Peptides against a protein of PDB entry 4JHK. Designs and how they scored, part 53

Target 1, 212 residues: chain A of PDB entry 4JHK
Amino acid sequence: EDYKIQSFDLETQKLLKTALKDPGSVDLEKVSSVIVDQSLKDQVFSREAGRICYTIVQAEAKQTNGSVFRRNLLNRLQQEFKAREETRKRSTQEWVCLVSFICNIFDYLKVNNMPMVALVHPVYDCLFRLAQSDALKNEEEVDCLVLQLHRIGDQLEKMNVQLMDELFNLLRDGFLLQEDLSSMGRLLLLEILEFRAGGWKLSDTAQKYYYS

## One batch from the design tools (peptide; aimed at target 1 N75 N112 V117)

Design b2_p26_3_s3 (made by RFdiffusion4, then SolubleMPNN; from b2_p26_3, 14 letters changed)
Fold by OpenDDE base, seed 2:
Order: C-alpha cells, then structure tokens, then sequence
Structure b2_p26_3_s3 (fold): chain B 212 residues (1-212), chain A 26 residues (1-26)
C-alpha cells in the first residue's frame, strides 16, 4: 500500500516505511512525533496521517500486541490540544491543521470499527471553538469547520446529538446574527446547515455551487 | 439541490432575508 510521505526527507521516509512494516524495530515515539509535527504544518498530510497512524497501530498490535505508538501519538495529541488556544494565537494555519489532524485521527483510528470515545469531546471542543464569532469571521477557520463536518459530522452526531445541535445553533446564529461574515462564509454556513438537514448528504450540483 | 441553488442566488444578490428564512427552515 502506498502512503503519501514525499514531503519528508528520505531518512524520515525510510523510518515511516519501516514503522509501517516492522514497528518493533524503530523508535515509535519518534515516529509519532514526526507525524504530528508534519500534520501541524500540512493539512493535506493530516488526512494521510490518519491512515498512516491506523496502519502503524494495527501493525504494532499484530506484531507485539503493543500500543506504544498509539500511546505516544495520543499523548502528543493531548499536549497539542491543551495548547490549542496558544496555537491559534500563534498561527491560524497550525490551528486548523491541528483541528484537521484531530478529526482525521478520530475518523481513522478506530477500535473495532468504532470511533474512540475519548476523542469525541476534544473534537467537539475544537469545532465549537471554530464556531465562535472570532473564528467565524476568518474564512480559513470556517473552511476548516465545514470541511471537518463534511468528513465526520455524521459520526460525531451519532456519538452525541445534543452537542451537534448546540454546535449548529451557533452556526445558525453566526449566519443570522454575525455582521462581519463574508458572503462566502455565509454561503458555507448555509451549505453545512443544509448538509446536516439532508442527513449529512449533499448533491453533486450543490457541491459545485458551493465549492467550484 | 434546489435549496442550495436558491440559497446561493439569495446570498449573491444580498438577499439575506430570504437566505435567513431558508436557514431557519433547515
């Protein structure tokens, strides 16, 4: 199976490839750290990172019945999550990458094909932060919010429908009441409202109108 | 969807009142 790791140097690529095949032969803490570091810089990689992480977790479990990688990964993720406000202040780009990464880990790093319950509230916390007025005025944050809801909104709702209702109340309020939203921002909020109302589905034509 | 088309039209034409009505119906 091919993984998109071309953004890393050759030595790191070798490390990652080895981790995917023989996780017991590498420093899995280092592997987790490089994945998280890159995910905080590249939102596109964050998606791939979820898949990579899942594979390494499965490989380690199969090889040694261990969970060193997952523990290190989640510990680092927790550290980044706790510092999310500082990250947001320092770099909006890193902040949205962090949110994307957390959401992708939620999406891919499943146990028995079920999402990790421990990640539900952290994911919602991130999305709620993106739904605040100071974030909704930033199109980069709105893009991130809407993207994640498109990816994992249905799963999150299944985990906690009340939080999802509260989140979408904020989105509706933002759409209706916030004065400094751009037209695109309003469009995206309205689109995601429709997306959920339609059972987390969107027609191809609608997608074209909103995103093309 | 037809709603999406209509919503886009309303937003692009600054008809936020109609867009708001749609949002409230969702």
Amino acid sequence: as target 1 above (212 residues)
Amino acid sequence: SELSKLAMEYILNDNFEKAAQLALSL
Scores: peptide ipSAE 0.056, ipTM 0.608, DockQ to the pose 0.014
OpenDDE base, seeds 1, 3, 4, 5: peptide ipSAE 0.038, 0.021, 0.042, 0.038; ipTM 0.468, 0.453, 0.568, 0.618

Design b2_p26_3_s4 (made by RFdiffusion4, then SolubleMPNN; from b2_p26_3, 13 letters changed)
Fold by OpenDDE base, seed 2:
Structure b2_p26_3_s4 (fold): chain B 212 residues (1-212), chain A 26 residues (1-26)
Amino acid sequence: as target 1 above (212 residues)
Amino acid sequence: KELSELAYKYILEDKFDEAAELAKKL
C-alpha cells in the first residue's frame, strides 16, 4: 500500500516503512511519537495517520501478537487529550489537529472491527469543547467540528445517542442564540444540523448551497 | 432539507429571525 509520508525526512520514512512491515524490529514508542507529533502539526496527515496506525497495529498483532504500538499511541493520545485546553490556548491549529487526530484514530483504529469504546468519551469531549461559545466564534474550530461530524458523526451516534443529542442541542443553540457567529459559521452549523437530520447524509442540492 | 435551503437563503439576506424559525424544525 501507498502511505503519504513524504513530509517526513528520509530516516523517519524508513522508520515508518519498517514499522509497517516489521514492527518488531523498530522502537514502536518512537514510531508512535513521530506519528502523533506530525499529526499535531498537519491535519491532512492526521487523516492518513489513522490508516497508518491501523496498519502498524495489525502488523504487530500478526507478527508477535503484541500491542506495544497501540499502547504507546494511546498513552500519548491520553497525554495530549489531558492537556487539550492548554493546547487550545497555545495554538488553535494544534488544537484542531489534535481533535482531528483523535477522531481519525477512532475512525480507523478498530478493535475486532468495532470502534474503540475507550475513545468515545474523549472524542465527544473534544467535540463538545468545539461546540462551546468561545469556540463556535472561530471558523477554524467550526470547520474542524463540522468536518469530524461529517466523518464519524454516524458512528459516534451509534455509540451514544444521548451525547450526540446534547451536542447538537449546543449547536442548535449556537446557531439560534450566539450573535458573534460569522455568516459562514451559521451556514456550517445549519448544514450539519441538516446533515444529521437527514441521517448523516447530504443531498446534492444542499451540497451546492453550502460548499459550491 | 427544504427548510434548510430556505434558511440558507434567509441567512444570505440577513434575515436571521426567519432562518432561526426554520432551524428550530431541524
Scores: peptide ipSAE 0.166, ipTM 0.801, DockQ to the pose 0.014
OpenDDE base, seeds 1, 3, 4, 5: peptide ipSAE 0.019, 0.049, 0.031, 0.029; ipTM 0.477, 0.492, 0.705, 0.573

Design b2_p26_4 (made by RFdiffusion4)
Pose (drawn by RFdiffusion4):
Structure b2_p26_4 (pose): chain A 212 residues (1-212), chain P 26 residues (1-26)
Amino acid sequence: as target 1 above (212 residues)
Amino acid sequence: SHEEILKEGNEKMQELIEEDIEKFEE
């Protein structure tokens, strides 16, 4: 019900609500464009845009059996994904928004009730980038890393275990060996090591130790 | 290595998008 589009221009809110009911009546290319655009600019929307994207994807399949919106969205995201390093240099905030959005799409938009394999390697590409020492020194990026691991970390491991394993080696390495990793960065990494070792769940005791 | 896997996987991304969309339309 709540797609979290309050950050949008009033005209665009109407455009988006219209696309949910009558996709054929609207420019789905321009619709996907305004969604990707805003997703890179507003953090709340980047971690929630998947809901509205899914609703529109299903509406088009139902109405016209088409997947034009899905296509425009995936190709525009692929372009942002390809330019990820440049975007990271320009703005850490935009970069973490891109990762959050890509991961939200991987969580929401399914293909025959299965995850899009097209996004598996790109998501790992993003999380490995966050696990690097130049990214871990920024609590903003560590926060982004662990948000994705909490949300889709389990689904990602099923698609590819080898990558999740080598990724968590970088997490242990940064935890033990890196010195400019902050206190908060240390708490976040320790919690995610326990989280994964526990089968992608938070124990009652860890809940008490880590979180208010 | 993960660098090689990611490089090869990323090179196939567009193809996999087409395949996923085709499967979605089925």

Design b2_p26_4_s1 (made by RFdiffusion4, then SolubleMPNN; from b2_p26_4, 10 letters changed)
Fold by OpenDDE base, seed 1:
Structure b2_p26_4_s1 (fold): chain B 212 residues (1-212), chain A 26 residues (1-26)
Amino acid sequence: as target 1 above (212 residues)
Amino acid sequence: SMEEELAEGLSKTDELIEEDIKLFLE
């Protein structure tokens, strides 16, 4: 299967390809670091990164019954999560990439075919941070928030409906009360409010209206 | 789907995942 890794240099591409099919023959710590580093720079890659991690974890378990890659991945993810406020201060772009990556790992790496319980609170923490007034006025952060809720909101709600209710209370308050939202930000908040109210689905006509 | 198939495969190795999850909680 094709993986979108064209943004890497040729040697790194080779490393990743080898990790996907023969993980026991490569430095899986290095592989995890490379994936995380790129995911922090490219939000589009974050989605692909989840799929890549998905495959490497499966391949290593199958080949060597090992979990070196996942252990290193989660370790690095934890480090980045702990430093999330500093990252946000330094670069909004890196911050939304981090959130996107964490959400995609949540989406792709399952335990008993269910989301990892350990990632529930970290994901909500990120989304709650995006739902604060200082973040809601930044369209890039609103874009990220709404995108993640579209992707994993239904799963997150099943894991903890109370936190989801609290999160959407903030979003509703932001929509109704916050004065310095961009026009697009307001539209996105309205859309996601309606999206959840509709059972985490949106009609094609409504989608075209909000994103045309 | 392929994602569902991979998820099913990963579920068979959950014993290995449990310890790694604990690392994230530290």
Scores: peptide ipSAE 0.025, ipTM 0.597, DockQ to the pose 0.046
OpenDDE base, seeds 2, 3, 4, 5: peptide ipSAE 0.025, 0.022, 0.025, 0.024; ipTM 0.601, 0.589, 0.584, 0.569

Design b2_p26_4_s2 (made by RFdiffusion4, then SolubleMPNN; from b2_p26_4, 7 letters changed)
Fold by OpenDDE base, seed 2:
Structure b2_p26_4_s2 (fold): chain B 212 residues (1-212), chain A 26 residues (1-26)
Amino acid sequence: as target 1 above (212 residues)
Amino acid sequence: SMEEILAEGLAKTEELIEEDIKKFEE
């Protein structure tokens, strides 16, 4: 299976591959740190990191009944989340990568086929931050927001519909009232508003309009 | 306010993460 780890050097790739198959033979704290670090600077990887993490978690559970990797991963996630405003100020790219990463962890790192409750608020907090006026004027942040809502919006709503309503109130207000949105940003907001209104499903007509 | 929401969310996040970590380490 392709885990899209080609962005790492060969030594790190070997480390990750070993972690996927024999997690007990590697430093899982180091593995978690490497994954988080790369997820913060590589959007492609940050989108796929959740799947990799889930596989490692499963492998460790099966091999040793341990949870060292998950613990280290969550600890690092907590640190990065707490520093999210600083990250945003430093680098928009790293910020959107962080959001992408945490959303993918939410999507893939499930326990008993259910999302981790601990990740619900962090995900919403990130999306709410992206929905603020200062973020909505930045197309890169709007792209991230819309992408994540397409991927996990339905799951998030199931976890907390009230927060989703509040989030979309901000998006509607941004669409209607904010003057410094880009044309594309405005279109993306409209699209995601329609997407949710349609039960988190995009119509063929809408898909053609926005993505053709 | 949004700031309050974020602050409350962060606090709740810390608690929930700690709880999950403890749960998974048992």
Scores: peptide ipSAE 0.023, ipTM 0.493, DockQ to the pose 0.470
OpenDDE base, seeds 1, 3, 4, 5: peptide ipSAE 0.020, 0.019, 0.000, 0.020; ipTM 0.427, 0.545, 0.329, 0.368

Design b2_p26_4_s3 (made by RFdiffusion4, then SolubleMPNN; from b2_p26_4, 12 letters changed)
Fold by OpenDDE base, seed 5:
Structure b2_p26_4_s3 (fold): chain B 212 residues (1-212), chain A 26 residues (1-26)
Amino acid sequence: as target 1 above (212 residues)
Amino acid sequence: SMEEQLAEGLAQFEQLVEEDIKKFLE
């Protein structure tokens, strides 16, 4: 498999490649830290990060039956999650990267093809935060919210339909009642409302945007 | 409130992460 890690320097790329093939030979705490750090800077990479993390987890499990990487990754995620409000205050970009990363980890780090239960509420918490009025007025946050719901909304709903209903009540209210939405933000909210209403199915145009 | 909800989510996250970690360490 080819992993998109061109954003890292050559030394770090080698580290990651080694972790993917022989996780027992590297400092997996360092590897996890590097992946998280980059994911907090690059939202596009955050999706690749999920795939990379999954591969490392699988490789370590097969090699040593260990879970050192997963533990370190989750610990770091927990730390970042705890600081999410401060992160949002400091940098919207870092905040949406954090949300994207957590959602992608939820999407890729599955156990027996099932989502990690531990991440369900953290993911919802992030999405609920993005659905608040102060966040909906920011197009960057709306972009993030809608993107994640396109990617993992159906999975999240299966985990907790009540929370999803509550979330979409907020989105509906935002769309209908909030006046300081950007034009694009309003369009995105409408689109995601329709997306769920349609059984989490995309139009061809939307599919190209979110998945291609 | 939103703050209370987020706090509860954090508490649940902490608990569930620890439980999950233990499960996968076995």
Scores: peptide ipSAE 0.025, ipTM 0.608, DockQ to the pose 0.489
OpenDDE base, seeds 1, 2, 3, 4: peptide ipSAE 0.019, 0.018, 0.019, 0.017; ipTM 0.536, 0.491, 0.494, 0.514

Design b2_p26_4_s4 (made by RFdiffusion4, then SolubleMPNN; from b2_p26_4, 8 letters changed)
Fold by OpenDDE base, seed 3:
Structure b2_p26_4_s4 (fold): chain B 212 residues (1-212), chain A 26 residues (1-26)
Amino acid sequence: as target 1 above (212 residues)
Amino acid sequence: SMEELLEEGLAKTDELIEEDIKKFEE
C-alpha cells in the first residue's frame, strides 16, 4: 500500500513503515508527532495522513489491543486546534493544512463505522472560520473550505444538519454580498452551494478532481 | 471480519477518547 511518505527522510520513512507493520516496536508518541508536524507543512500529506493514522490505529489494536497512538495523536491535534488562530495568523498554508488534517482524521478514524462525535464541532469550527469574510477573500482558504466540504460534507450534515445550514447561510451571503472575493473564489462558492443543493452528488469529472 | 473485530475493540475505548477530546468543544 502506498502511503505517500516520500516527503520524509529515509530514517523517518523507515520509522513510519515500522509503525504501520509493528507499532509495538516504535515510540508511538514520536510517530504521532512526526505525522502532525508534516501534516502542517505538506498539504498532500495532510490529505493522506488520516489513512496512515487509521492503519496504525488498527495495527496497534490488533497487536496489543492498545490505543497509545490514537491517544497521542488526538492530544497533539487538540493542542494544534486550540492554537488555530495563531497558526492562521502566522501561516495561511499551515492553517489550511491543519484544517485538511483534522477533516481527514474525522473521515478515517471511525468507531463502529461512525465518525467520532467529539470531532464534529471542532471540524465545524474550522469550516466556520474559513467561511468568515476575512477568510473568504483568500483563495487558498476558499479552496480548502470547498475541498473539505466535497470530501466530508455529507457526513458532517448527517451528524448535525443545523450547523450545516448555518454554514451554508454564511457561504451564500459571501457569494452574494462580499465584494472582495476572487473570481475563482466566487465560482467555488457557487459550485459548493449547488453541490449541496444537489444532494452532495458529484459528476465523474468532479469525483476524479477531488479524490484523485 | 478482522475489521469488524478491530472496530469493536476500538469502540471499547471510544468513551475514554471522547472524554479526552471533549475540550475541543469547550
Scores: peptide ipSAE 0.024, ipTM 0.553, DockQ to the pose 0.044
OpenDDE base, seeds 1, 2, 4, 5: peptide ipSAE 0.023, 0.022, 0.021, 0.021; ipTM 0.525, 0.526, 0.560, 0.515

Design b2_p26_5 (made by RFdiffusion4)
Pose (drawn by RFdiffusion4):
Structure b2_p26_5 (pose): chain A 212 residues (1-212), chain P 26 residues (1-26)
Amino acid sequence: as target 1 above (212 residues)
Amino acid sequence: SELETEKEFIEENFDAERKEEALAQL
C-alpha cells in the first residue's frame, strides 16, 4: 500500500500511481528513469523502491504480458552499477543509496518466484567494496553494508557461499586489524558476525546487547 | 517472459565468464 513516494514531485506522484494500474498508458522508460533518479537522491526511497517496482512489473505482465519496464529499470541500474566508483567519489550518500536500491530490487523483483541471478555478482561486488578498509572507516558505508546483510544476506549466501565466506573474512580482518574503524563500526561488524554465525538471525541476548 | 528478459539482459551486459555462469544457473 505505501510505496513511500512522498519525496516526489506532485506531478510524478500521479505518473507513478498511474503506472501501477495502467502501465500501458504511460512511458515506462520515463517511469523507470524517474525511479532510478530519485532512488539515488533519497535514502528512504532507495531502501523501499522495490515495492513499487515489483507492483509495476507485475502490472505490465498482467496487462500486456510485457516486461519493458523491468527491462528499462535493470539496464538503467546496470549503468549506474558500472559507474559505481565514480559515483562513490562524487557522493558517499548517492553510493550507499545505489547499493540499497540494487539490494532492494534483488529482494523484491523475483523471476518465477526465484531471485534474479543477474544481480548476485553485482550485489557481492557492492558489498565487497563496502568491506574494504577505505570504506569501513566510514560509519555511513558500514551501516549500508550491514543493512544489506541483514535484509538479503541469507538469500545471497544460498546463491553463492564462496563469496559470502570470503566477504566475512574481510569483515573479521577489518574488525581485528584495522585501527581507524570507529566504535560504532566495531559494534556493527561484531553484530553481523554473530548474525551470520547464528544462521542469519538475531539472538534474544544479542538483541539486548546491541540495540536499544 | 520474465526469464527471457533476464537471459537477454545477461547476454547484453555480462562478460564471457559471468555470462556462462549466470546462464547455467538459469

Design b2_p26_5_s1 (made by RFdiffusion4, then SolubleMPNN; from b2_p26_5, 11 letters changed)
Fold by OpenDDE base, seed 5:
Structure b2_p26_5_s1 (fold): chain B 212 residues (1-212), chain A 26 residues (1-26)
Amino acid sequence: as target 1 above (212 residues)
Amino acid sequence: MLLEMEKEFIEENLDEKLKKEVLEKL
């Protein structure tokens, strides 16, 4: 199985590859830290990171029936989540990477083939933050919000439809009432509103309209 | 064991400022 880890140096690549195959032979705290650090810098990697994390969790469970990696990963994730407002203040890029990573962990790190219940509210908290007026005016934050809703919106709704309704009320109000949205931001909000209204599906015609 | 690990993750609520904004727009 091929994982996209070319952005790391060779030593770190070796570490990650070993963790994927023989997690008991490496420092899994270090592995988790490396994955989180890179995910906070590269939003594209954060998607791959979810898959990598799932694989390591499964490998450790199979090898030793252990959960050291998952524990360290979630501990680090919780630390970053708690500091999310400071992160946003420091760097919008790091903030959207954090949100992307949390959402991707939610998407990939399944327990008994189900999402981790403990991540539901943290994910919603991040998305609600992106749906605030001060965030909606930033196209980078809108991009992140819409991307995550495309990826995991249907799953999140199944976990808590009330929160999803509240979230989309904010998005609708942003689309209709907020004056300082970018043209693309406004377009993306409209698209995601229609996406959910269509049962988290987009017709071919709509796909072409919004993305071509 | 997996359920216990999930319990180790502590959920935080939105701060009061964000809560206020959400309520105003609902």
Scores: peptide ipSAE 0.023, ipTM 0.453, DockQ to the pose 0.145
OpenDDE base, seeds 1, 2, 3, 4: peptide ipSAE 0.021, 0.020, 0.019, 0.022; ipTM 0.582, 0.472, 0.467, 0.455; seed 3 fails the geometry check

Design b2_p26_5_s2 (made by RFdiffusion4, then SolubleMPNN; from b2_p26_5, 9 letters changed)
Fold by OpenDDE base, seed 1:
Structure b2_p26_5_s2 (fold): chain B 212 residues (1-212), chain A 26 residues (1-26)
Amino acid sequence: as target 1 above (212 residues)
Amino acid sequence: MLLETEKEFIEENEDEKRKKELLSKL
């Protein structure tokens, strides 16, 4: 399987590959740290890291019935989440990578095929932050917001429909009332509003309108 | 069952939410 780890050096790639197959033979704290660090810097990796993490979790569970990796991963994720405002201030790119990573972990790390309840509010908090007026004027943040909602919006709504309603009220207001949106930002907001209204699906006609 | 780390994450998030709600009422 291809886990898209080409951005790492060869030694780290070997470490990750070993973790995927024989997690008991490596320092899983180090592995988790490496994954989080790279996810904050590499947008492509941050979008795919959830699959890697899931595989390591499964491998450890099968091998030792342990959860060392998941524990370390979540601890680090919690630290990054707590510092999210500082991260946003320092680098929009790192901020959107963080959001993407958290959403990706939510999407892939399932417990008995169910999302981790612990991540529901953190994910919503990130999305609500992206839905604020100061973020909506930044195309990079709007792109991140819309992308995550396309990926996990339906799952999030199932977990908490009230928060989703509140979030989309903000998006509607942004679309209708905010003057300093980019043309692309406004288009993306309209699209995601229609996407949810259509049951988290996009018609062929809408697909052509927004992406042709 | 949620791991202790997961519980801590939930608790921290809830605390932050409560703080925001309190600030909005002031």
Scores: peptide ipSAE 0.034, ipTM 0.514, DockQ to the pose 0.096
OpenDDE base, seeds 2, 3, 4, 5: peptide ipSAE 0.028, 0.024, 0.025, 0.019; ipTM 0.612, 0.611, 0.612, 0.494; seeds 2, 3, 4, 5 fail the geometry check

Design b2_p26_5_s3 (made by RFdiffusion4, then SolubleMPNN; from b2_p26_5, 9 letters changed)
Fold by OpenDDE base, seed 4:
Structure b2_p26_5_s3 (fold): chain B 212 residues (1-212), chain A 26 residues (1-26)
Amino acid sequence: as target 1 above (212 residues)
Amino acid sequence: NLLETEKEFIEENYDEKLKEELLSKL
């Protein structure tokens, strides 16, 4: 995508650039906080944040064999996750940004080239929350749910197929039984049900849409 | 804290292309 990260002031942009190039020279706790804060405000950035986090982790590992950034990031993520219900109550937008960010971290920030096991349940918890009736009637939350499942559903299923089955039972029930879904919400649920049934495979055009 | 229980990260891959892409967006 041709997204430009312009939400930060010049100083913060400089900080992020330095973190990417020379992570040992910056306050990585501050960097992690800045990334999380902005990810809660901008869903587009929330996705980019996953890539940024991955790159900083790799850069720090390469430069100093350190893991300061990852530790700080995960600590902050844990805090935000614990407060997710309050976040949802305060702002649906921030809530879906949080979910998006957690999912993107799961997608990009791997441990020894494997998904972080510790993130599996938090990700599922977020998706299960989005699959509740009060969330399914909110198109913004459905959009988020379906988008994440398109991006990481196959990976999540590999980590825990039982939870995925349970999640999709809720989605199926929502699609079939819930009356206050938006028309688009209902279409999205149907699409994601079919997507999984098809083995999480997309056409080339659909692949570009969801992953570009 | 489940997130703190992850094992230490060992770098297996480094994507210079991704870094340059991200830098171009900042």
Scores: peptide ipSAE 0.273, ipTM 0.743, DockQ to the pose 0.032
OpenDDE base, seeds 1, 2, 3, 5: peptide ipSAE 0.260, 0.271, 0.227, 0.033; ipTM 0.744, 0.739, 0.707, 0.641; seeds 2, 3, 5 fail the geometry check

Design b2_p26_5_s4 (made by RFdiffusion4, then SolubleMPNN; from b2_p26_5, 9 letters changed)
Fold by OpenDDE base, seed 3:
Parts: C-alpha cells; sequence; structure tokens
Structure b2_p26_5_s4 (fold): chain B 212 residues (1-212), chain A 26 residues (1-26)
C-alpha cells in the first residue's frame, strides 16, 4: 500500500503518484528516468523501486494496453548495466545501488508471474562481479551481495543452478582463502554459504548468531 | 507487448579477467 517516495521533492512525488494511478497522463519516459536516477543514489529506494515499477507497468497495461514505461525502464537499465564498471570506479555506493535495483526489478517485474529470462544473466554478472576478490574486500559490496542472495537467490538458482554453483565456488574460496576480508564480511560469507546449504533457509539460532 | 521489451535487454559478457578468475575457481 505504501510507496517509499519521500526522498523525492513534492513535484516529483506528484508525478510518481500520478504514474501509479493514471500513467497515460504523464511522461512515462521521464518517470522511468527519475526512478532509475534515484535508485542509483538512494539505497532504500533502490531496494524498493521494483514494486513501484511493477505497479506502473500493470497500471499502464490496464489503462492503455501500453508498455512505454517498461520499455524505457529496461533500456535505461541496460545502459547502466553496460556502464557498471565505470559506475563502480566512480562510486561504490552507486554501484551497489545499481545491483540492488537490477535485482529488485528481477524480483518484482514478473511477466505472466514468471521472472524475466533476459535479466537472469545480467543479475548473475553483477553478483559475480561482487564475488571477485577486489570486491569481497569491501564490506559495502559484500553487504550488497549477501542481501541480494537472501532476497532472490532461490529464484536465481531455479533459473540457472550451474551459474549459482559457480558463484558459490567463488564465495567459498573467498571465505577460505582471501586474507583481506573484514570480520563482518567473512561472517556474512559464512552465513550465506550456510543459508544456501540449508535450502535457502536459516534457523532461528543461526539468524540470531549472524544478525543480532 | 511485455515479451518484446524483455528481448530488448541484451546481456553483456563478463570482463576477461573476471572470467579467468571464475574459471580458476572451478
Amino acid sequence: as target 1 above (212 residues)
Amino acid sequence: NLLETEKEFIEENLDEELKKEVLEKL
């Protein structure tokens, strides 16, 4: 019910609210641009934007049978994805926001109640990048990686178990062999390894140990 | 036309160095 758009100015909030209810009356390219821009800067919004996007997609489909918003959104996502290494060099925060946003879109923007197949490899590519040694030493990137795997890991594995196995090989080696992990980073890697091993579930005891 | 927009999203290959690291872990 509640959409977290308080980080926008009042004019933009009005634009988004209108897009959610009457998408045919607004510039949906502008709306998509605003959402992507904010998602790259605000981690809270980045992690929640998927629901907003899905709602707009559904509203546009119902109202005009259109797909302008989705098309613009995905085009912008593709552009940002292609530029992800430059983004990472410029700002770790923007990079993890980008990953969070892509994962959130994967989680919420379903087609016929199924994940978008076209997003599977891009999501994995982002997660693989976070699993490299130069990223694992950064706690902010580890936080992002582990968070996404908690949220969509089971769905991703269902789409491609081989890629998930390869990803977790990197995580295992990072946990066991990498020397410059932070204490929290190492703890998070151990937790996510156990999380998957337990069928993407965590016991109450483990939850308390790792996150209390 | 949701399927068309999905098809427009084109995957980018991993960097060669990243690929190498992945392969070395297998």
Scores: peptide ipSAE 0.028, ipTM 0.462, DockQ to the pose 0.179
OpenDDE base, seeds 1, 2, 4, 5: peptide ipSAE 0.024, 0.026, 0.027, 0.022; ipTM 0.531, 0.543, 0.524, 0.565; seed 1 fails the geometry check

Design b2_p26_6 (made by RFdiffusion4)
Pose (drawn by RFdiffusion4):
Structure b2_p26_6 (pose): chain A 212 residues (1-212), chain P 26 residues (1-26)
Amino acid sequence: as target 1 above (212 residues)
Amino acid sequence: TLEEEEDALNEELDAETEAHKELAEN
């Protein structure tokens, strides 16, 4: 029910609500464009846009059996994904938004009730980038890393275990060896090591130790 | 070109959708 579009211009809110009910009546290319645009600019929307994207994707399949919106969205995201390093240099905030959005799409938009394999490697590409020493020194990026691991970490490991294993080696390495990793960065990495070792769940005791 | 890259990506997405449909039917 709540797609979290309050950050949008009033005119665009109407455009988006219209696309949910009558996709054929609207420019789905423009619709996908305004969603990707806003997703890079607003954190709350980047971690929630998947709901509205899914609703529209399903509405088009139902109404016209088409997947034009899905397509425009995936291609636009692929373009942002390709330019990820440049976007990271320009704004850490935009980069963490891109990762949250890509990961939210991986979580919501399914293909025949199965995850989109087209996003598996791109998501790992993003999380490996966060696990690098120049990214871990920024609590903002560590926060982004662990948000994705909490949300889709389990699904991702099923699609590819080799990558998740090598990724968590970088997490242990940064935890033990890196010195400019902050206290908060240390708490976040330790929690995610326990989280994964426990089968992608938070134990009651870890809940007490790590979180208010 | 960007157009050729988008066409190639669309072909890959289509192939994925078809393979998943066949897998869901099995």

Design b2_p26_6_s1 (made by RFdiffusion4, then SolubleMPNN; from b2_p26_6, 14 letters changed)
Fold by OpenDDE base, seed 5:
Structure b2_p26_6_s1 (fold): chain B 212 residues (1-212), chain A 26 residues (1-26)
Amino acid sequence: as target 1 above (212 residues)
Amino acid sequence: SEEEEIEEFNEKLEEEEERAKKLAEA
């Protein structure tokens, strides 16, 4: 299987390719750090990162029955999560990349073919932060919020419907009551409200938009 | 914030895996 890692230099690409096929032969802490670092810079890559991480986890499990990569990955992820407010203050772009990455890890990195319960609250915490008034006025954050809900909203709801209800109450209130939303932001909120109301089903057009 | 109570990701994951293992063995 081919992975989109062209954004890395050749040496790093080689490292990643090796990790994907023979994880025991590389420094998996370094690999995890490289993936996280790039994911914090490139929101598009964060989705690919999920696939890459999943593959490395599976490869290591198969090769050594180990979980060194996953442990390192989650440690780094936790560190970034803890610092999320500072990250947001420093760079909205890095913040939305962080959220995207956490959500994509949740999406791809399953435990026994089930969503990772350990990440449910962290994911919701990120989404709730994006649903606050100060974030909703920022179109970049709204874009991120809506994108993640399109990708993993149904899974998250299955994990905790109460939190999802609370989240969407905030989104509804933002849509209806917040005056400083951008036109696009308002449209996106409306769309996601309708999306959930429709049972998290995408039209063909929406499918292409969010998953192309 | 960094001062907020945060669940240990790996700890929670390990607990989850252990529970899954027990269920599979039952």
Scores: peptide ipSAE 0.448, ipTM 0.817, DockQ to the pose 0.311
OpenDDE base, seeds 1, 2, 3, 4: peptide ipSAE 0.438, 0.048, 0.444, 0.434; ipTM 0.813, 0.659, 0.817, 0.815; seed 1 fails the geometry check

